# Peptides against a protein of PDB entry 3B8E: the designs that were tried, part 28

Target 1, 230 residues: chain A of PDB entry 3B8E
Amino acid sequence: PFLIFIIANIPLPLGTVTILCIDLGTDMVPAISLAYEQAESDIMKRQPRNPKTDKLVNEQLISMAYGQIGMIQALGGFFTYFVILAENGFLPIHLLGLRVNWDDRWINDVEDSYGQQWTYEQRKIVEFTCHTPFFVTIVVVQWADLVICKTRRNSVFQQGMKNKILIFGLFEETALAAFLSYCPGMGVALRMYPLKPTWWFCAFPYSLLIFVYDEVRKLIIRRRPGGWVE

## One batch from the design tools (peptide; made by RFdiffusion4, then SolubleMPNN)

Design b1_p10_7_s4 (from b1_p10_7, 7 letters changed)
Fold by OpenDDE base, seed 3:
Structure b1_p10_7_s4 (fold): chain B 230 residues (1-230), chain A 10 residues (1-10)
Amino acid sequence: as target 1 above (230 residues)
Amino acid sequence: YYKKLIEEAL
């Protein structure tokens, strides 16, 4: 998100404090929970692995999978960001290069895509209105990520939801997202303004996409053991 | 118009 903010010179899609809330609040418990994930049901049924070759291949493939998931998360967040700004009169193409004027407090007549003028205060309200649903989008996408990360090869339906710490992590990040979204004072403290409950659903297609993607990937791995997808 | 929608949404 921050890289696109710099490269495209768009209004800040996700505040620094909000990023910290993701990294520290929503990612830590899930990451710890994965360390306690139960072994896949088929691990002990596999022949002894070559610790040198199989480890390196596995690490590369895991890294690629997480990189792809991270990109889908970012796309989901940016989708929500662009939808909100478009609903407020700022089409995506109009946002390119707008940051300089957007962040200038002395310019109170920044025009949207329809010629409507926005004061600095109004622009900051809409910007901070984008931070919360971007964050919530990341959390909702992380639900799918956490669920799929339980296994490398087995379907989630095969492995099941046995890790209580992971389940707790899902509730914790959701509760945190709700708290940050609706608790009074969060607009001042974190630059996260309240959002309509409907914005929680904006990420669901992306969560479903990640889930389907991973299940298809795992299905391919199961059908073609030792393939390049593994 | 859009500003009003934001105000109503908030």
Scores: peptide ipSAE 0.009, ipTM 0.459, DockQ to the pose 0.015; fails the geometry check
Fold by OpenDDE base, seed 2:
Structure b1_p10_7_s4 (fold): chain B 230 residues (1-230), chain A 10 residues (1-10)
Amino acid sequence: as target 1 above (230 residues)
Amino acid sequence: YYKKLIEEAL
């Protein structure tokens, strides 16, 4: 998100504080949950691997897969961001290069895509209105990520939701998202204004996309054991 | 849509 902010010079889609809340608040419990995940039944039947050769290959493949998931997460957040701004008169193409004028307190006549003028205060409210749903979008997408990460080959439907810590992580991150979205003072403290409940649904297509992506990946792995997709 | 709400809130 921050790289696109710099390169495209768009209004800030997600604040630094919200990023910290994602990294420290939402990712910690999920990461711990994965450490307690039960081994896949099929992995236990595999022959011993060479620790030197197979570890490097697996780490590279895992890194690529999770890198792709991270990109999908970011796309989900940006989708929500662009939808909110578009509903407020700022089309995506109009946002390119707009940051300089957007962040200038002395410019109170920034035009949107329809020629409407926006004061600095109005612009900042819209910006901070984007921070919360971006964060929530990441959390909702992380639901899918958490569920898929527990297995490498087996479908989520085959292994099921046996990890109680993972389930707890899902509730924890959801509770945190609700807290940050609706607790009084979060707008001042974190630049996260209250979220309209409808915005929670903006992430669902991307969450589904991650599920489909991973299930397809796992299906390929099952059909071609020892392939490059593991 | 939000512009109107913002204008009313400001």
Scores: peptide ipSAE 0.019, ipTM 0.519, DockQ to the pose 0.014
Fold by OpenDDE base, seed 4:
Structure b1_p10_7_s4 (fold): chain B 230 residues (1-230), chain A 10 residues (1-10)
Amino acid sequence: as target 1 above (230 residues)
Amino acid sequence: YYKKLIEEAL
């Protein structure tokens, strides 16, 4: 997200503080939860893996999978960002290169895609209005990510939600997202303005996409063990 | 306050 902000020179979609909240606040408990994940039911039935080759291959495959999931998360966040800005008159194409004028306090007549002029204060309200739902979008997408990361081969439906720590992590992330979104003072302290409850649903298609993607992947792995999709 | 802020932003 931040790289696209720099490259495309668009208004900042996600603040640094929100990034820190994601990395430290939302990802930490989930990471711990995964460490305490119960053994997959098939682990004991698997042949001993070759410690040299299978470990390295597995690390590469995991890194690729997480990379892909991360890209989908970013896409979800940007989708929410672009939707909000579009609803406020800033179409995605118009945002390209707009950052310089957007962040200039002395320019109070930045035009949107429809010729409406926006003051600096108005622009910052819209920007900070984007930060919160971008963050929330990541959290909602992370719900799916956390759930899918629980297992390697088994479907989430097969393995079930047995890890109480993971479940707690999901609630913690949600509670944190709600706190940061709606607690008084967050707009001033964190530049996270409150959002309409409807924006929580903006990420759901992406969460579903991740979920379906992983379930299909796992299904392929189950049907064709030793395939490149593992 | 927040309702007003949202209404002003959106």
Scores: peptide ipSAE 0.016, ipTM 0.439, DockQ to the pose 0.015
Fold by OpenDDE base, seed 1:
Structure b1_p10_7_s4 (fold): chain B 230 residues (1-230), chain A 10 residues (1-10)
Amino acid sequence: as target 1 above (230 residues)
Amino acid sequence: YYKKLIEEAL
């Protein structure tokens, strides 16, 4: 997110405090929950054909998969960001190069895509309004990520949601997102302004995409054991 | 949307 912010010179899509909340608040409990997830019996009982090469290949494939999931998460966040700004009159193309003027407190006549002028204060409210939904989007996408990480080969529908710690993690993450989004004073304290409930749904297509992607991946693995997708 | 809310609040 920060790289795109620099490269595109767009208004800051995600604040530093929000990033810290993601890293410390939303990632820790899920990570712990995954550590307690029971591995598939099929995975645990399968002896590696070649412990060195198969481990390396698996680590590379896992790293690639997590990289792809991370990209989808970022895309989801940016999608939400662009939707909010577009709803407020700033089309994505108009945001390119706007950061310098956006962040200048002395410029109070920044025009949106429709010729409406925005004061510095108004712009910052919109910016901080984007931070919260970006965070929430990450949380919602992480739901799918956590669910898909339960299994490597089997469908989530086959293994089910047996890990109570994972379920707790999902609730905790969601509760934290709701708290940060709607608790009074969060706008001042964390620059996280309240979001419309509809913004929670902006992430759902991406969560579904991750879920479908992983289920398809797992289906391919089941049908073609030892393939490059494994 | 939020601009409108701000304008209405001002």
Scores: peptide ipSAE 0.016, ipTM 0.501, DockQ to the pose 0.014

Design b1_p10_8_s1 (from b1_p10_8, 7 letters changed)
Fold by OpenDDE base, seed 4:
Structure b1_p10_8_s1 (fold): chain B 230 residues (1-230), chain A 10 residues (1-10)
Amino acid sequence: as target 1 above (230 residues)
Amino acid sequence: YYRELIELAL
């Protein structure tokens, strides 16, 4: 998010505070919950890993998979961001290079894509209105990420949702997201303005995409053990 | 205030 913010000079899609809330608030409990995930049912059927060769390959592939998932997460967040701004009159193309004027408190006539002028205060309301849905989008996408991280090879459907702590983590991060989104004063404290409940659904296609992607990946691994996808 | 913000987000 920040890299695109800097490179494209667009209005800030996700505040630093919201990022901290993701990293410290929504991600910690889920991450801890993965430590309690039961071993895959087939783990005992696997041959012992070659400690010299299999570690390095696995680290690269895990890094690639998480990198790809992270990119899909970012795309989901930016999608939500662009949709909200477009609904408020700012088309994605118009946002390019707009940051300088957007953040200037003395410019009160920033035009949207339709020629409507926006005051600094109005722009900041729209910006902070984007922060919350972006945050929520990340949380919703993290549901899929957390679920797919339960297993390395087995389908989630094969492994099942047996980890109660993981389930608790999903509810906790969702509850935290709802709290941060709708609790009075969060707009002032965290610059997170409340969002319409419909914005929660903007992330669902991306969450599904991550889920499908990982299930397909795992399916390939199961069908072709020792393949480049492992 | 929150209603107005939600309405502005719509």
Scores: peptide ipSAE 0.008, ipTM 0.451, DockQ to the pose 0.016; fails the geometry check
Fold by OpenDDE base, seed 3:
Structure b1_p10_8_s1 (fold): chain B 230 residues (1-230), chain A 10 residues (1-10)
Amino acid sequence: as target 1 above (230 residues)
Amino acid sequence: YYRELIELAL
């Protein structure tokens, strides 16, 4: 998100505070919960790892975790961001290069795509209205990410949802997201204004996409062991 | 300028 903000010079899609809430709030308990995940049912059927050739973390795993899944998460957030701004009169093309004027407190006549003028305060309300749905989108996508991280090879349907700490993590991150979205004063404290409940559903297609993608990947690995997809 | 942006983002 921040890289696109800098490169495209668009209004800030996700505040630094909201990023911290993701990293320290919504990701922490889920990440800890993975340490308590049960071993995959087939782990004892696998050959011992060769310590000379097989790394615990390889380039494929890094590409999967940080490249592919992270990109889908970012796309989900940006989709929500662009929809909200478009509904408020700012089309995606118009946002390119707008950051400088958007963030200038002395410019109170920034025009949207339809020629409507926006004061600094109005622009900041719209910006902070985008932060909350972007954050919630990330949380909803993280549900899928956490679930797929339960296993490397087995389907989630094979592994099951037996980790009570992981289940607790899903509820905790959701409850935290709801708290940060709807608790009075969050607009002042965290630059997160309340969102319509319908915005929670905007991330569902992306969450489903991640889940389906990973299940297909794992299916391919099971059918073709030793392939480049592993 | 960047400091101000960070301040606004916090």
Scores: peptide ipSAE 0.000, ipTM 0.341, DockQ to the pose 0.026
Fold by OpenDDE base, seed 2:
Structure b1_p10_8_s1 (fold): chain B 230 residues (1-230), chain A 10 residues (1-10)
Amino acid sequence: as target 1 above (230 residues)
Amino acid sequence: YYRELIELAL
């Protein structure tokens, strides 16, 4: 998110404080919960791995898969961001290079894509309104990410949802997201303005995409043991 | 205030 902000010179899609809330708040309990995940049912049926060759290959492939998932997560956040700004008159193409004027307090006549002029205060309200749904989008896609991380090879349907700590983590991160989104004063403290509950659903297609992507990946691994997808 | 902000944002 921050790299696109710099390169495209768009209004800030996600605040630094909000990023910290993701990394330290919403992700911590879910990440710990993975340590308590049950071993895959097929682990004992696998041949002994060469610790030198097979580990390196698998680490690279896992890193690539997680990198791709991270890109899908970011895409989901940016989708929500662009939708909100477009509904407020700022089309995605118009946002390119707009940051300089957007952040200037002395410019009160920044035009949107329809020629409407926006004051600095109005622009900042819209910007901070984007931060919350971006954050919520990340949390919603993290549901899928956490669920898919339960297994390396087995389908989630085969592994099941037996990890009670993981389930607790999903509720905790959701509750924290709701708290940060709707608690009075969060707009001042975190630059997170409240969002309509309907915006929680904006991320659902991306969560589904992550889930389907990983299930397909795992299916390929099961069908082609020792392949480059593992 | 929150309702107005939500309506503006959305």
Scores: peptide ipSAE 0.008, ipTM 0.433, DockQ to the pose 0.016; fails the geometry check
Fold by OpenDDE base, seed 1:
Structure b1_p10_8_s1 (fold): chain B 230 residues (1-230), chain A 10 residues (1-10)
Amino acid sequence: as target 1 above (230 residues)
Amino acid sequence: YYRELIELAL
C-alpha cells in the first residue's frame, strides 16, 4: 500500500495507525491460533520429507504463494479505496499525481473528476474515510488467509473447522475491526471514520478469490504431487 | 453519501 502511495502519488490509502492495528491487533491472535491447528488427516500416510531437498523447494513455493496472496489482499484494499474515492467524485485516473495537492493545506480548490472543488478539510475526511474500509477489507481477506493456512495440501472442507481458537481469532479480529470502525471517538483518536456496513462486502470477492485460489492450488498439489505448485 | 457526510461535518 505505501509503495503504491509513493509511486503513484495518490492520497494515502491506509494510515500508519491502521497498519499497526492490523499487525498487532488483527494478525496476532489468528497467528497464534494456527499453532493449535489439527494435523492434516493424511499426514501419517505421507512419506518422511527429505529435510534437505524438500525444505528448499517448499520454502520457495510457500513464499511465492504467500506473496501472491499478499498481492490479492493488497488489491482488495485498493479496490475498496478506489471505490470509495470514486463514489466521492475521484476516479482512479484522477488520483494519479494528486497527492501533492491533496496534502497541501493551503490548496482548498482541488477538483474532483467532475469539477467539484474540495477543501483541505473535506479531502482529509475522505482520506480518513478510506482508511477504515481499507482496514476492514484487510480483515475480511485475512479470514480467508487464516482459513487457507490451516492446511498445506488438504482442502479446508476435508480438514474442517475444529480449531476453536482459530474461530475465536476470526471473531476477535472482526470484533476489533467493528470496534475501531464504529466506536465513537475513533475518528479523532485513530483517524478511523465509520464506514457504511456495505463496505464490508467490498472485500468478499477478494476473500473468496483467495480461498478459491488456495483450494485450486491444493487440488493441483493433490493431483500432481511433486509439481511446481507444491 | 460521503459527500453529504462531509457537508454535514463542515
Scores: peptide ipSAE 0.006, ipTM 0.416, DockQ to the pose 0.014

Design b1_p10_8_s2 (from b1_p10_8, 7 letters changed)
Fold by OpenDDE base, seed 1:
Structure b1_p10_8_s2 (fold): chain B 230 residues (1-230), chain A 10 residues (1-10)
Amino acid sequence: as target 1 above (230 residues)
Amino acid sequence: YYRKLIELAL
């Protein structure tokens, strides 16, 4: 998010506080829950990892986590961001290069894509209105991310949802996201303004995409062991 | 204040 903010010079899509809420608030319990996941049914058929040669985190895992899944998550967040700004009169093309004028408190006549002028205060309200839905979008795509992390090769349908701590984590992160989004005073305290309930659904296609993508990946691994996808 | 925020988010 922040890299695109710099490169494209767009209004800030996700605030620092919201990032901290993701990293410390919504991701922590889900991540811990994975330690309680049941072993895959075929784990005893696998050769033990050589701790001297085999990295726990390899290039393939980094590519999958950051390069593939992380990109889909970011796309989900940006989709929500662009939809909100478009509904407020700022089309995606109009946002390119707008940051300089957007962040200038002395410019009170920034025009949207329809020629409407926006004061600095109004622009900051819409910016902060984007932060919360972006955050919520990340939480919703993290549901899929957490579920896909349950297994390396087996389908989630084969593994099942028996990890009660993981289920608790999903509820906790969702409840926390709802609390941060809708609790009175969060707009002042955290610059997290309330979002329309419809914004939660903006993330669902991306969450589903992550899930389907990983299930297809795992299916390929099961059918072609030792492939580049593993 | 929340009403205004919702109206601006509309």
Scores: peptide ipSAE 0.006, ipTM 0.420, DockQ to the pose 0.015
Fold by OpenDDE base, seed 3:
Structure b1_p10_8_s2 (fold): chain B 230 residues (1-230), chain A 10 residues (1-10)
Amino acid sequence: as target 1 above (230 residues)
Amino acid sequence: YYRKLIELAL
């Protein structure tokens, strides 16, 4: 998100405070919960890792985590961001380079794609209205990310949902997201304005995509062990 | 207040 903000000079899609809420709030308990996951049923059938040749973090893992799953998460957030701004008169093409004028407090006549003028206050309301749905989108895709992280090779359907701490983490991150989205004063404290409940569903296709993608990947690994997909 | 903010999100 922040890289696109800098490169494209668009209005800030996800605030620094909202990023901190993801990293320190909604992602922490889920991440800790993975330490309590049961071993995969086939773990004793795997050869021990060679510490001289096999890294814990390899190029494939980095590509999967950051290049694939992280990209799908970012796309989900940006989709929500662009939809909200488009509904408010700012088409995606018009947002390119707009940041400088958008963030200027002295410019109160920034035009949208339809020639409507927006005051600084109105623009900031729209911006902060985008932050919350983007944040919620990340939480919803994190559900899928957490579930797929339960296993390296086995299907989630084979592993099951027995980790009570992981289940608690899913509820905790969702409850925290709802609290941050709807609690009075969050607009002032965190620059997160409330959203329609329907915006929670905008991330579901991306969450499903992550889940299906990983299950297909794992299926390929099980059928063709030692392939480039592993 | 919240309704207005939600309406602005659309």
Scores: peptide ipSAE 0.007, ipTM 0.450, DockQ to the pose 0.017
Fold by OpenDDE base, seed 5:
Structure b1_p10_8_s2 (fold): chain B 230 residues (1-230), chain A 10 residues (1-10)
Amino acid sequence: as target 1 above (230 residues)
Amino acid sequence: YYRKLIELAL
């Protein structure tokens, strides 16, 4: 989010406070829950990792986490961001370079894509209205991310959803996201303005895409062990 | 406050 904010000079898609809510709030219990996941059925058929040659964090893991799944997550967040701004009169092309004027409190006549003028206060309301849906989008795509992290090779359908702590984590992060989004006073305390319930669905295609992508990846690995996908 | 936000989001 911040890289695109800087490079494209667009209004801030995700605030610092919302990032802290993700990192410290919604991700903690899900991450801990993975420690309680059952071993894959074929784990004893795999050779032990060589501690001298095999890194715990390898290029394949980085590529999967940041280059593939992380990019899909970011695309989901930005999709929600652009849809909200477009509904408020700011088309994606018009947002390029707009940050300087957007953040200037002395400019009260910033025009949208349709020639409507926006005051600083109105612009900040729209900006903060984007932060909460972006946050919620990340939570929704994290559902899929957490589920795919249950296994390295086996399908989730083979492994099953037996980890009760992981299931609890999914409910906890969702409940926390709803609390932060809709609790009175969160707009003042955290600058998290309430979102329309329909905005929760904007992330669902991306969550499904993550899940399908990883299941296909795992299927390829099972059919062709030692391939470039592994 | 919520009503005003809904009116701004409509």
Scores: peptide ipSAE 0.013, ipTM 0.496, DockQ to the pose 0.015
Fold by OpenDDE base, seed 4:
Structure b1_p10_8_s2 (fold): chain B 230 residues (1-230), chain A 10 residues (1-10)
Amino acid sequence: as target 1 above (230 residues)
Amino acid sequence: YYRKLIELAL
């Protein structure tokens, strides 16, 4: 998000506070819950990791986490961001380079894609209106991310949803996201303005895409052990 | 206030 914000000079898609709420709020309990996941049924058939050669975090894991899943998550967030701004009169092309004028308090006549002028206060309302749905979008795609992280090779359908702590984590992060989105005063405290319930659904296609992508990946791994997808 | 913000987001 921040890289695109800097490179494209667009209005801030996701605030620093919202990022902290993701990293420290919504992600911690889900991440901890993975420590309580049951071992995959085939784990005893795998050779033990060589602690001298095999890293716990390898280039493949980084590539999967940041290069693939992280990019899909970012796309989901940006999709929501662009939809909201487009609904408010700012088409994606018009946002390019707009940051400088957008963030200037003294410019009260920033035009949208339709020639409507926006005051600084109005622009900041729209910006902060984007932050909450972007945040919620990340939470919704994190549901899929958490679920796919349950297993390395087995399908989630084979593993099942038996980890009660993980299930609790999914509810907790969702409840926290709802609390941060709708609790009175969050707009002032966190600059997180309330969102329409419909915005929760904007992330669902991306969440499904993450899930399907990983299940297909795992299916390929199961069918062709030692392939380049591993 | 929140209702007005939701209305502005509509």
Scores: peptide ipSAE 0.014, ipTM 0.483, DockQ to the pose 0.015

